# Peptides against a protein of PDB entry 5LHZ, part 69

Target 1, 78 residues: chain A of PDB entry 5LHZ
Amino acid sequence: QLLKSVFVKNVGWATQLTSGAVWVQFNDGSQLVVQAGVSSISYTSPNGQTTRYGENEKLPDYIKQKLQCLSSILLMFS

## One batch from the design tools (peptide; made by RFdiffusion4, then SolubleMPNN)

Design b2_p20_4_s3 (from b2_p20_4, 6 letters changed)
Fold by OpenDDE base, seed 5:
Structure b2_p20_4_s3 (fold): chain B 78 residues (1-78), chain A 20 residues (1-20)
Amino acid sequence: as target 1 above (78 residues)
Amino acid sequence: SISSELRQKLLEKIQKFLDA
């Protein structure tokens, strides 16, 4: 369930879910879901393939960049 | 809006992934 969805210029949409997750839909067609209390994150590539990463995995740089972007978005949420 | 507590939890989680 959606709580709030915010348009982020030059990024896409960021949505807070009742589950305690934040869901980002990037302009490049990719998606990222980070949820409190869950040991993995979910990344969906533009082609629709979803990969879950554990916190001890070495992430691709492009995923790290999107996570850093998400961190910035989280700081902007009221 | 996102609660301060939830924001902090998410930020800390993200940082763990970035530091791996």
Scores: peptide ipSAE 0.744, ipTM 0.936, DockQ to the pose 0.835
Fold by OpenDDE base, seed 1:
Structure b2_p20_4_s3 (fold): chain B 78 residues (1-78), chain A 20 residues (1-20)
Amino acid sequence: as target 1 above (78 residues)
Amino acid sequence: SISSELRQKLLEKIQKFLDA
């Protein structure tokens, strides 16, 4: 269930879910879901392939960049 | 809006991934 969706200029849409997750839909068609209390994150590539990563895994730089972007978004939320 | 508690949890979690 969606709680609130926010348009983020030059990024895409960020949505807070009732699950305690934040779902980001990036302009490039990729998606990122980060949920509190879960030890993994979910990344969906533009082609629709979803991969879950554990917190101890070395992430690709492009995913790290998106995570850093998400951190900035979180600071923007009221 | 997002609660301050949830924000903090998510920020800390993200940082763990970035530091791995």
Scores: peptide ipSAE 0.743, ipTM 0.936, DockQ to the pose 0.822
Fold by OpenDDE base, seed 2:
Structure b2_p20_4_s3 (fold): chain B 78 residues (1-78), chain A 20 residues (1-20)
Amino acid sequence: as target 1 above (78 residues)
Amino acid sequence: SISSELRQKLLEKIQKFLDA
């Protein structure tokens, strides 16, 4: 269930879910889901391929960049 | 929008992934 969606200029949309997750839909068509209390994150590439990563895995740089972007987005929420 | 507690949890989680 969706709580609120915010438009982030030059990034995309960020949505807070009732599950405690934040779902980001990037302009490039990729998606990122980060949920509190879950040890993994979910990344969906523009072609629809979804991969879950554990916190001890070394992430690809392109995903790290999107996570850093998400951190900035989280600071925008109030 | 997002609670301070939830925001902090998410930020810390993200940082763990970035530091791995």
Scores: peptide ipSAE 0.744, ipTM 0.936, DockQ to the pose 0.820
Fold by OpenDDE base, seed 4:
Parts: structure tokens; C-alpha cells; sequence
Structure b2_p20_4_s3 (fold): chain B 78 residues (1-78), chain A 20 residues (1-20)
């Protein structure tokens, strides 16, 4: 269930879910889901491939960049 | 709106991934 969707200029859309997750849809067509209480994150590439990463797993740099972006988005969420 | 508690949980989680 969606609570709120926010347009972020030059990034995409960020949506808060009732589950405690934030879902980001980036302009490049990729997606990122981060949910509180879950030990993994979900990344979907522009081609539709979804990969889950564990918290102790070394992430690709492009995923880290998107997570850093998400952190900034979380700070601007009201 | 995102609660302060939820924001903090998510930020901490993200940081764990970035530091791995």
C-alpha cells in the first residue's frame, strides 16, 4: 500500500509504503527498495532483473551511489 | 509523511550496506 509519492528532480520518484519500505524509481529505469526490519535490499535494473543484496555483501559502486542518493531523499522527506 | 523513527531505521540500514 502506497502512502506518499514524491518527485525528486533529476532523480525520479520516491514512494513510502505502509510496510515501512521506501521504493525509488530512478530516471534510468532502475528501482531500489529498502525496508526497515528486513536484512536485504532489492535492486531492479532497467532491463527488469531484480537482485537482493544482504547487509554484509559488498555492493557494486553503482548501487552504493543509488543508496547514497536514497539517504539524501530520506532527509528531505517530510 | 515518514516518521522520525522510520527515517532513522532506514538511514542506519543504508549505512550498514555502504560500509560492508
Amino acid sequence: as target 1 above (78 residues)
Amino acid sequence: SISSELRQKLLEKIQKFLDA
Scores: peptide ipSAE 0.743, ipTM 0.936, DockQ to the pose 0.812

Design b2_p20_4_s4 (from b2_p20_4, 7 letters changed)
Fold by OpenDDE base, seed 3:
Structure b2_p20_4_s4 (fold): chain B 78 residues (1-78), chain A 20 residues (1-20)
Amino acid sequence: as target 1 above (78 residues)
Amino acid sequence: DISPELRQKLLEKIQKFLDA
């Protein structure tokens, strides 16, 4: 369930979920879900393929870049 | 709004992934 959605210029949309997750829909069509209390993250590529990654996995750089972007977004949320 | 506690949890979680 959605709590709040914020438009982020040149990035896309960031949505807070009741689950304690943040869902980002990037302009390139990819999506990222990060949820507190869960040991994995979910990435959906522009073609719709969803992959879950554990915290001990070496992530592709393009996903790391999106995670860094998400960190910046989180600092913008009040 | 995102609570300070939740924000911190998420930020720390993300950092773990970035450091792996």
Scores: peptide ipSAE 0.756, ipTM 0.939, DockQ to the pose 0.805
Fold by OpenDDE base, seed 2:
Structure b2_p20_4_s4 (fold): chain B 78 residues (1-78), chain A 20 residues (1-20)
Amino acid sequence: as target 1 above (78 residues)
Amino acid sequence: DISPELRQKLLEKIQKFLDA
């Protein structure tokens, strides 16, 4: 269930879910879901392929960049 | 809105992934 969506200029949309997750839909068509209490994150590429990553594995740089972006987005939520 | 507690949890989680 969706709680609130925030438009982020030059990035996309960030949505808070009732699950405690934040769902980011980037302008490039990719998506990122980060949920508190879950040991993995979900990344969906623009072609729709979804991959889950554990916190102990090294992420591709392009995903790290999006995570860093998400950190900034989280500071925008009131 | 995201609570301060949830925000902090998410930020710390993200940092763990970035530091892996």
Scores: peptide ipSAE 0.755, ipTM 0.939, DockQ to the pose 0.792
Fold by OpenDDE base, seed 4:
Structure b2_p20_4_s4 (fold): chain B 78 residues (1-78), chain A 20 residues (1-20)
Amino acid sequence: as target 1 above (78 residues)
Amino acid sequence: DISPELRQKLLEKIQKFLDA
């Protein structure tokens, strides 16, 4: 369930879910879901391929960049 | 709105992934 969606200029949309997750839909068509209490994150590429990554897994740099972006977004959420 | 508690949990989680 959706709680609030925020438009982020030059990034996309960020949505807070009732589950304690934040769902980001990037302008490039990719998506990122990070949920509190879950040991993995979910990334969906523009072609629709979804991959889950574990906490101790080495991430591709482009995923790290999006996570860093998400951290910034979280600070902007009211 | 995101509570301070939830925000902190998410930020800490993200940091773990960035540091791996």
Scores: peptide ipSAE 0.755, ipTM 0.939, DockQ to the pose 0.808
Fold by OpenDDE base, seed 5:
Structure b2_p20_4_s4 (fold): chain B 78 residues (1-78), chain A 20 residues (1-20)
Amino acid sequence: as target 1 above (78 residues)
Amino acid sequence: DISPELRQKLLEKIQKFLDA
């Protein structure tokens, strides 16, 4: 269930879910889901492939960049 | 709206991934 969706200029959409997750839909077609209480994150590439990463895994730089972007969004989220 | 508690949990979680 969606609680709130925010349009982020030059980034995409960020949505808060009732699950305690934030779902970001980036302009490049990729998606990122980060949920509190879950030991993994979900990344969906522009081609639709979804990969879950554990917190001890070395992430690709492009995903790190998007996570950093998400952190910025979270600080701005009301 | 994202509660301060949830925000902090998410931020800390993200940081763990960034530091791995």
Scores: peptide ipSAE 0.756, ipTM 0.939, DockQ to the pose 0.807

Design b2_p20_5_s1 (from b2_p20_5, 11 letters changed)
Fold by OpenDDE base, seed 1:
Structure b2_p20_5_s1 (fold): chain B 78 residues (1-78), chain A 20 residues (1-20)
Amino acid sequence: as target 1 above (78 residues)
Amino acid sequence: SQLLQQLQASLQALSQQPRK
């Protein structure tokens, strides 16, 4: 269930879920889902492919960039 | 990943915020 959605300029939409997850829909068509207490993240590329990344694996640079962006978004929610 | 760990800390803080 959706708790709160915010428009993030030049990024997309970010939604906080009642589950403790945050769902970001980026302008490039990709999506990112992160959740409190879950050590992996879910990334969906613009072509619709979803990949889960664990906390100990090397992340692609474009994923790191989106995660950095997400860190800023979370500050926005606070 | 240090980045993911920092993100988790932020997520946990967010989840602790009061809900209406």
Scores: peptide ipSAE 0.486, ipTM 0.853, DockQ to the pose 0.043
Fold by OpenDDE base, seed 3:
Structure b2_p20_5_s1 (fold): chain B 78 residues (1-78), chain A 20 residues (1-20)
Amino acid sequence: as target 1 above (78 residues)
Amino acid sequence: SQLLQQLQASLQALSQQPRK
């Protein structure tokens, strides 16, 4: 269930879910889902391929960039 | 991952916010 959605200029849409997850839909068509209490993240590429990454896994640079962006987005919910 | 850890900290704080 959706709790709150915010438009992020030059980034996309970010939605807080009642589950404790945050779902970001980026302008490039990719998506990122992170959740409180869950160590893995879910990334969906623009072509629709979904990959889960663990906390000890080396992340591609483009994923790191989106996660850094997400860090800033989370400040918008507080 | 330091990045994932800081995200988790932020997510935990967010999930504990009062609902309006």
Scores: peptide ipSAE 0.484, ipTM 0.852, DockQ to the pose 0.043
Fold by OpenDDE base, seed 5:
Structure b2_p20_5_s1 (fold): chain B 78 residues (1-78), chain A 20 residues (1-20)
Amino acid sequence: as target 1 above (78 residues)
Amino acid sequence: SQLLQQLQASLQALSQQPRK
């Protein structure tokens, strides 16, 4: 279930789920799903390819950038 | 990952917030 959706200027939309997950739909067509208590993240590229990354895994720079953005986005739900 | 740990901390805090 959806709890709250916020518009993020120059980024896209971020939605908080009742599951504890946060779903970001970026303007570039990519998507990111992170969840409290889950050590892995899910990234879907604009072409529809989904990849999961673990906490001990080396992350691509473009993923790190989106995650840094997400850190700021989470403040919008406070 | 320091970044993922930071995100998890934020997510945990968010999940603990009261629902409206």
Scores: peptide ipSAE 0.486, ipTM 0.853, DockQ to the pose 0.043
Fold by OpenDDE base, seed 2:
Structure b2_p20_5_s1 (fold): chain B 78 residues (1-78), chain A 20 residues (1-20)
Amino acid sequence: as target 1 above (78 residues)
Amino acid sequence: SQLLQQLQASLQALSQQPRK
């Protein structure tokens, strides 16, 4: 279930889920899902390809950039 | 990953917030 959605200017929409996950829908059509207590992240590219990354896995730079953005977004739910 | 660890700490704090 959805708890709260916030519009992030020049980024997209971020939604807090009751599961403890945060779902970001970026303006470029990509999506990112991260969840409390889960050591992996889910990224969906604009073409619909979904990839999961573990915490000890080397991340592509474009993923790191979106995760950095997410760090700031999380403050919007406080 | 330091970045993922940082995110997890933030996510855990968020999940501990009181629900309405």
Scores: peptide ipSAE 0.484, ipTM 0.853, DockQ to the pose 0.043

Design b2_p20_5_s2 (from b2_p20_5, 10 letters changed)
Fold by OpenDDE base, seed 1:
Structure b2_p20_5_s2 (fold): chain B 78 residues (1-78), chain A 20 residues (1-20)
Amino acid sequence: as target 1 above (78 residues)
Amino acid sequence: SQLLQQLQQSLEELSKQPKK
């Protein structure tokens, strides 16, 4: 369930879920779901494939970039 | 606000990558 969605210029949409997670839908069709207190993220590629990454594994650069982008978004709303 | 702070922490840890 969605609580609030905000449009982020040149990024996409960021939505806070009732679960406490943040769901980002990027312009390239990919998606990220991050939840506080959880040491993992869910990434969905444009083709719909979903992969869960933990903090102890190497992340692809494109995912690291999206995480940094999300970090910046959170800073804007804090 | 606390949620955002916790999310930021999570993102920072995830982006930091595994320690050698």
Scores: peptide ipSAE 0.277, ipTM 0.752, DockQ to the pose 0.052
Fold by OpenDDE base, seed 2:
Structure b2_p20_5_s2 (fold): chain B 78 residues (1-78), chain A 20 residues (1-20)
Amino acid sequence: as target 1 above (78 residues)
Amino acid sequence: SQLLQQLQQSLEELSKQPKK
């Protein structure tokens, strides 16, 4: 279930789920799901390919950039 | 918000690349 969705200019949509996760739908068609207390993230590429990354593996630059973007989004809600 | 803090903590940990 969705709690709240916010439009982020030049980024996309960020949605807080009842599960405690934040789901970001980027303008480029990619998606990122991060959940509190979980040491992994789910990334879906524009073509629909989903990959789960753990904290102990090297992240692609495009993932790191989107994580930084998400960090900025979360700061806006504090 | 505890949830926000937990999410921010998770993001910091995930963004911190492993030492290799």
Scores: peptide ipSAE 0.275, ipTM 0.751, DockQ to the pose 0.050
Fold by OpenDDE base, seed 5:
Structure b2_p20_5_s2 (fold): chain B 78 residues (1-78), chain A 20 residues (1-20)
Amino acid sequence: as target 1 above (78 residues)
Amino acid sequence: SQLLQQLQQSLEELSKQPKK
């Protein structure tokens, strides 16, 4: 279930889920899901391909950038 | 909120890349 959704200019939409996850839908068509207490993230590319990344593996730069973006968004929420 | 703090912490941990 959706708990709260916010529009982020030049980024997309960020949605807080009742599950404790945050779901970001980026303007480039990609998506990112981060769950509290889970040491992995789910990234969906614009073509719909989903990849799960763990904290101990090398992240592509574009993923790191999106994580930083999400970090900034969450900071604004608190 | 605590939940947001937990998410922020998770993001910080995930952003840390393994050393080569």
Scores: peptide ipSAE 0.278, ipTM 0.751, DockQ to the pose 0.051
Fold by OpenDDE base, seed 3:
Structure b2_p20_5_s2 (fold): chain B 78 residues (1-78), chain A 20 residues (1-20)
Amino acid sequence: as target 1 above (78 residues)
Amino acid sequence: SQLLQQLQQSLEELSKQPKK
């Protein structure tokens, strides 16, 4: 269930879920889901392929960039 | 928001290079 969705200029949409997760839909068609207390992230590429990454594995640079972007988005709500 | 702070902290950890 959705709690709140916010438009982020030049990024896309960020949505808070009742589960405590944040779901970002990027303008490039990709998606990222991060859950508080969970040491993993879910990334969906524009082609619809979903990959789950743990904190102990090497992340692709484009994923790291999106994480930083999401980090900046979260700071906006502080 | 405490929840957002937790998410922020998690993101910062995830964005770091693996220590192993």
Scores: peptide ipSAE 0.277, ipTM 0.752, DockQ to the pose 0.052

Design b2_p20_5_s3 (from b2_p20_5, 12 letters changed)
Fold by OpenDDE base, seed 5:
Structure b2_p20_5_s3 (fold): chain B 78 residues (1-78), chain A 20 residues (1-20)
Amino acid sequence: as target 1 above (78 residues)
Amino acid sequence: SQQLQQLQASLAELAKSPRK
């Protein structure tokens, strides 16, 4: 269930779910699900493959870049 | 907004460890 969706220019959409998770839909068709207090993230590639990463697990650079990109943009609203 | 701040906090938490 959705709470609200936020448009992020040149990135995509971020939707907050009633579960507390955030569902990010990127312009390239990939998706990311994150939640504070949860020690894992879920990444779905444009082809639909989903991979879950643990808290201390090394992330591929392209995923780190997506996280950093969104984090940086959201900091602009602070 | 509070929502954006919460989102930022979540992303920052997740990105804290894996930084290059």
Scores: peptide ipSAE 0.070, ipTM 0.596, DockQ to the pose 0.055
Fold by OpenDDE base, seed 3:
Structure b2_p20_5_s3 (fold): chain B 78 residues (1-78), chain A 20 residues (1-20)
Amino acid sequence: as target 1 above (78 residues)
Amino acid sequence: SQQLQQLQASLAELAKSPRK
């Protein structure tokens, strides 16, 4: 279930879920799901392929960039 | 939310320097 959704200019939409996770839908069609206390993140590419990455796993640069963006987005929920 | 703030800090760290 959804708790709160925030529109982020030039990025997309970020939604806080009742589970505590944050779901970001980027303008390029990709998605990220992250949650505090969970060691993995979920990335869905624009073509719909979903990949889970652990906290100690090497991340593609494009995902790192989205995580940096997400870091800024999370401040909008505070 | 303190939880979101902690997540924000964690994600910033992860993005800058992934653990591997």
Scores: peptide ipSAE 0.080, ipTM 0.603, DockQ to the pose 0.047
Fold by OpenDDE base, seed 2:
Structure b2_p20_5_s3 (fold): chain B 78 residues (1-78), chain A 20 residues (1-20)
Amino acid sequence: as target 1 above (78 residues)
Amino acid sequence: SQQLQQLQASLAELAKSPRK
């Protein structure tokens, strides 16, 4: 269930879920679901393919970049 | 805002330690 959405300029929308997870919808059509304290993340590509990555898995660079981008922007506007 | 802080906390924890 959704709580509230925050617009992130030049990135997309970030929505907090009742579970505590953050659902990010990027302008390129991709999506991320992340949650503090959870060892895995969920990435959905623009074509709709969803992949879940565990903490022991190597992340593709494009996913790392999205995570870093969001972290930086949220800090900037906090 | 509290919303931004919550988002930041969730994302920063996962992003501050990038995986290989």
Scores: peptide ipSAE 0.065, ipTM 0.585, DockQ to the pose 0.056
Fold by OpenDDE base, seed 4:
Structure b2_p20_5_s3 (fold): chain B 78 residues (1-78), chain A 20 residues (1-20)
Amino acid sequence: as target 1 above (78 residues)
Amino acid sequence: SQQLQQLQASLAELAKSPRK
């Protein structure tokens, strides 16, 4: 199920799954699961509440920021 | 690395466009 994990300083861990999805575990205890080609994302809050957002749904700003934060860091090292 | 590129691509696809 798990391929490889990448440690991102001051962010957390990002793990690529065999499905192609990316599982991000943030330092604040929240989690994201995203996958290219899939227009939905899954967010889990630190208290364990999970919400799945579709392509047509508005994302909370804090989720957008988490995605952009990690994306920016990965792009920086690409 | 390829791994980082894959991760970045996945994240970028979902973060590149503002949603409603």
Scores: peptide ipSAE 0.069, ipTM 0.590, DockQ to the pose 0.057

Design b2_p20_5_s4 (from b2_p20_5, 13 letters changed)
Fold by OpenDDE base, seed 4:
Structure b2_p20_5_s4 (fold): chain B 78 residues (1-78), chain A 20 residues (1-20)
Amino acid sequence: as target 1 above (78 residues)
Amino acid sequence: SQQLQQLQQSLAELATQPRR
């Protein structure tokens, strides 16, 4: 269930879920889901392929960039 | 929000290189 959605210029949409997770739908068609208290993230590529990354796993640079972007987005929620 | 702060911290940790 959705709590709040915000439009992020040149990025996409960020939605806070009732579960406490944040779901970002990027303009490039990819998606990222992060949850407080969970040591993993879910990334969905534009083709719909979903990959779960753990905290001890090497992340692709493009994922790291999106995470940094998300960090900035979260600051907007506060 | 405490949860928001926790999420921000988690993201910071995930963005760093894994310790091996």
Scores: peptide ipSAE 0.248, ipTM 0.760, DockQ to the pose 0.050
Fold by OpenDDE base, seed 5:
Structure b2_p20_5_s4 (fold): chain B 78 residues (1-78), chain A 20 residues (1-20)
Amino acid sequence: as target 1 above (78 residues)
Amino acid sequence: SQQLQQLQQSLAELATQPRR
């Protein structure tokens, strides 16, 4: 369930879920789901392929960039 | 919230190179 959705200009939509996860839908069609206390992230590419990454896995730069973007977004809610 | 802070910390860690 959705708790709150925020439009982020030039980025997309960031949504807080009742589960405690944050779901970001990027303008490029990709998606990212992260959750506190969970060591893995879920990334969905624009073609719909979903991959889970653990914190000890090498992340593609584009995913690291999106994580940093999300980090910046979340800082706004601090 | 503490949950938000925890998430922020997790993201910061994930954004760095993994420890191997």
Scores: peptide ipSAE 0.249, ipTM 0.761, DockQ to the pose 0.050
Fold by OpenDDE base, seed 1:
Structure b2_p20_5_s4 (fold): chain B 78 residues (1-78), chain A 20 residues (1-20)
Amino acid sequence: as target 1 above (78 residues)
Amino acid sequence: SQQLQQLQQSLAELATQPRR
């Protein structure tokens, strides 16, 4: 369930879920889900393919960039 | 919040080089 959605200019929409997760829908059609206490992230590519990455896995650069973007988004709410 | 801080920490860790 959705708690709060925030429009982020030049990024997309960031939504806080009742589960404590944050769901980001990027303008490029990709999606990212992260949750506190979970050492993995869920990335969905624009074609709908979902991949789960652990914190010790090599991440594609484009995902690292999106994570940095998310860090900035979360900082806005601190 | 503690949850927000934890999320921020997790993202920071994920954005760095793997620990492997």
Scores: peptide ipSAE 0.248, ipTM 0.761, DockQ to the pose 0.050
Fold by OpenDDE base, seed 3:
Structure b2_p20_5_s4 (fold): chain B 78 residues (1-78), chain A 20 residues (1-20)
Amino acid sequence: as target 1 above (78 residues)
Amino acid sequence: SQQLQQLQQSLAELATQPRR
């Protein structure tokens, strides 16, 4: 279930889920799901492939960039 | 929001170098 969706210019849509997760749909067609209290993330590439990354593995740079973007978005929510 | 802060913390942790 969705709690709130916000349009983020030049980024996409960010949605807070009732689960406590935040779901970002980026303009490039990728998606990122992060969950409070969970040290893993779910990334879906534009081609639909979903990968879950744990806290102990190296993230691709493009994932890190999207995480940083998400961090900035969340700052706006606070 | 406590939950938002927790999420921000999680993101910060993920942005760090791998623990392995």
Scores: peptide ipSAE 0.249, ipTM 0.761, DockQ to the pose 0.052

Design b2_p20_6_s1 (from b2_p20_6, 8 letters changed)
Fold by OpenDDE base, seed 5:
Structure b2_p20_6_s1 (fold): chain B 78 residues (1-78), chain A 20 residues (1-20)
Amino acid sequence: as target 1 above (78 residues)
Amino acid sequence: SVQEQLEQVLEKVQSFLDKS
C-alpha cells in the first residue's frame, strides 16, 4: 500500500510504501526500490529488466546518480 | 514509524553510495 507519493520536478514520482520501501519512478522509465531490512536495492531499467545490487557491489554510474537523486529526495521527505 | 522507515532507507542509500 502507498503511504505517500510525491511528484519531483524533472525526476518523476517518489512513493513511500507501508512495507518500508521507497519506490521511485523516474521520468526516463526506470525505477528504483529501496526497502528497510533488505540488503539489496532493486533497479528496473526502462526496458523492464530488473537488477538487484548488493551494498558492496560496484555500481554503474547511472545507478549512483539515481541513488544520489533518491538521497536528496529522502532528505526532503524527512 | 513512517519517519523511522524513511531514515532507514536513507541510511541504506547513503551506505550504498559510500561503499560503491
Scores: peptide ipSAE 0.688, ipTM 0.923, DockQ to the pose 0.897
Fold by OpenDDE base, seed 4:
Structure b2_p20_6_s1 (fold): chain B 78 residues (1-78), chain A 20 residues (1-20)
Amino acid sequence: as target 1 above (78 residues)
Amino acid sequence: SVQEQLEQVLEKVQSFLDKS
């Protein structure tokens, strides 16, 4: 279930789910899912390929940039 | 709570960024 969906200008949509997850749909067609209690994050590329990353894993720069964006969005939610 | 879960997500994201 969706709790709250927010349109973020020049970014896309951010949605908080009842599961404790935050789901971001970026304008470039990619997606991020981060969930409380889950040790990995999920990235889906525009072509639909999904990759999970662990907390201690080296992230591609474009993923880090999207996580930084997500961090800013989460501060909006709070 | 919902707010606590949000804070946990934020903490997780920041941890990922710090450790990467």
Scores: peptide ipSAE 0.687, ipTM 0.923, DockQ to the pose 0.878
Fold by OpenDDE base, seed 1:
Order: C-alpha cells, then structure tokens, then sequence
Structure b2_p20_6_s1 (fold): chain B 78 residues (1-78), chain A 20 residues (1-20)
C-alpha cells in the first residue's frame, strides 16, 4: 500500500510504500524499487522487463544515474 | 518509523552507488 506519493519535476513520481520500499516511476516509463532489509534493488525497464541487482554488482550507468536521482529525492524527503 | 525507513533506503542506495 501507498503511504505517500510525490511528484518530482523532471523525474516522475516517488512513492513510499507501507512495506518500507520506495518506488520511483520515471518519466521514461522505467521503475525503480528499493526496500530496506532487501539486499537487492529492482529495476523495470520501459518495456516491462524487471531485473534485480545485488549490492556488489557493477551497475549499468543508466541505473547509477537513476539511483543518484533517487538519492536526491530521498534527501529532499529527509 | 516512516522517517527511519527512508533513511535506511537512502543508506542502501548510497551503498549501491559506492560499491558499483
């Protein structure tokens, strides 16, 4: 369930879930889910393909960029 | 709390970025 959804200009929507996860829906149609207590992050591409990445994996640059964006969003909400 | 959860997510994100 959703706790709070925030529109982020030039990014999309960021939503905090009751599960402790943060769900970002980017303008390009991709999605990112990061949840406390879970060792991986979930990325869904615009075509709907979901990939989970572990903490020690080398991430694609576009994923890093989106994580940087998420970091900024989280700092806004802190 | 909600705030604590956000902080944990932030820490996770930063960890991913640092280790990647």
Amino acid sequence: as target 1 above (78 residues)
Amino acid sequence: SVQEQLEQVLEKVQSFLDKS
Scores: peptide ipSAE 0.687, ipTM 0.923, DockQ to the pose 0.931
Fold by OpenDDE base, seed 3:
Structure b2_p20_6_s1 (fold): chain B 78 residues (1-78), chain A 20 residues (1-20)
Amino acid sequence: as target 1 above (78 residues)
Amino acid sequence: SVQEQLEQVLEKVQSFLDKS
């Protein structure tokens, strides 16, 4: 269930779920889900392909960029 | 709490960035 959603200019929507997850829907059609208590993150590309990444895994640069963006977004929730 | 969960998510994100 949705707890809070915020619109982020030039980024998209960020939603906090009651599950402890943060779900970002980017303007490019991609999505990112990071959840407390889960060791991996989930990225969905604009074409709908979902990939999970582990903490010690080398991330594609575009994923890093989106995570950096998410880091900034999280400050908006606090 | 909700705030604690957000902090945990932030910590996770930062960890991913630091280790990648």
Scores: peptide ipSAE 0.687, ipTM 0.923, DockQ to the pose 0.859

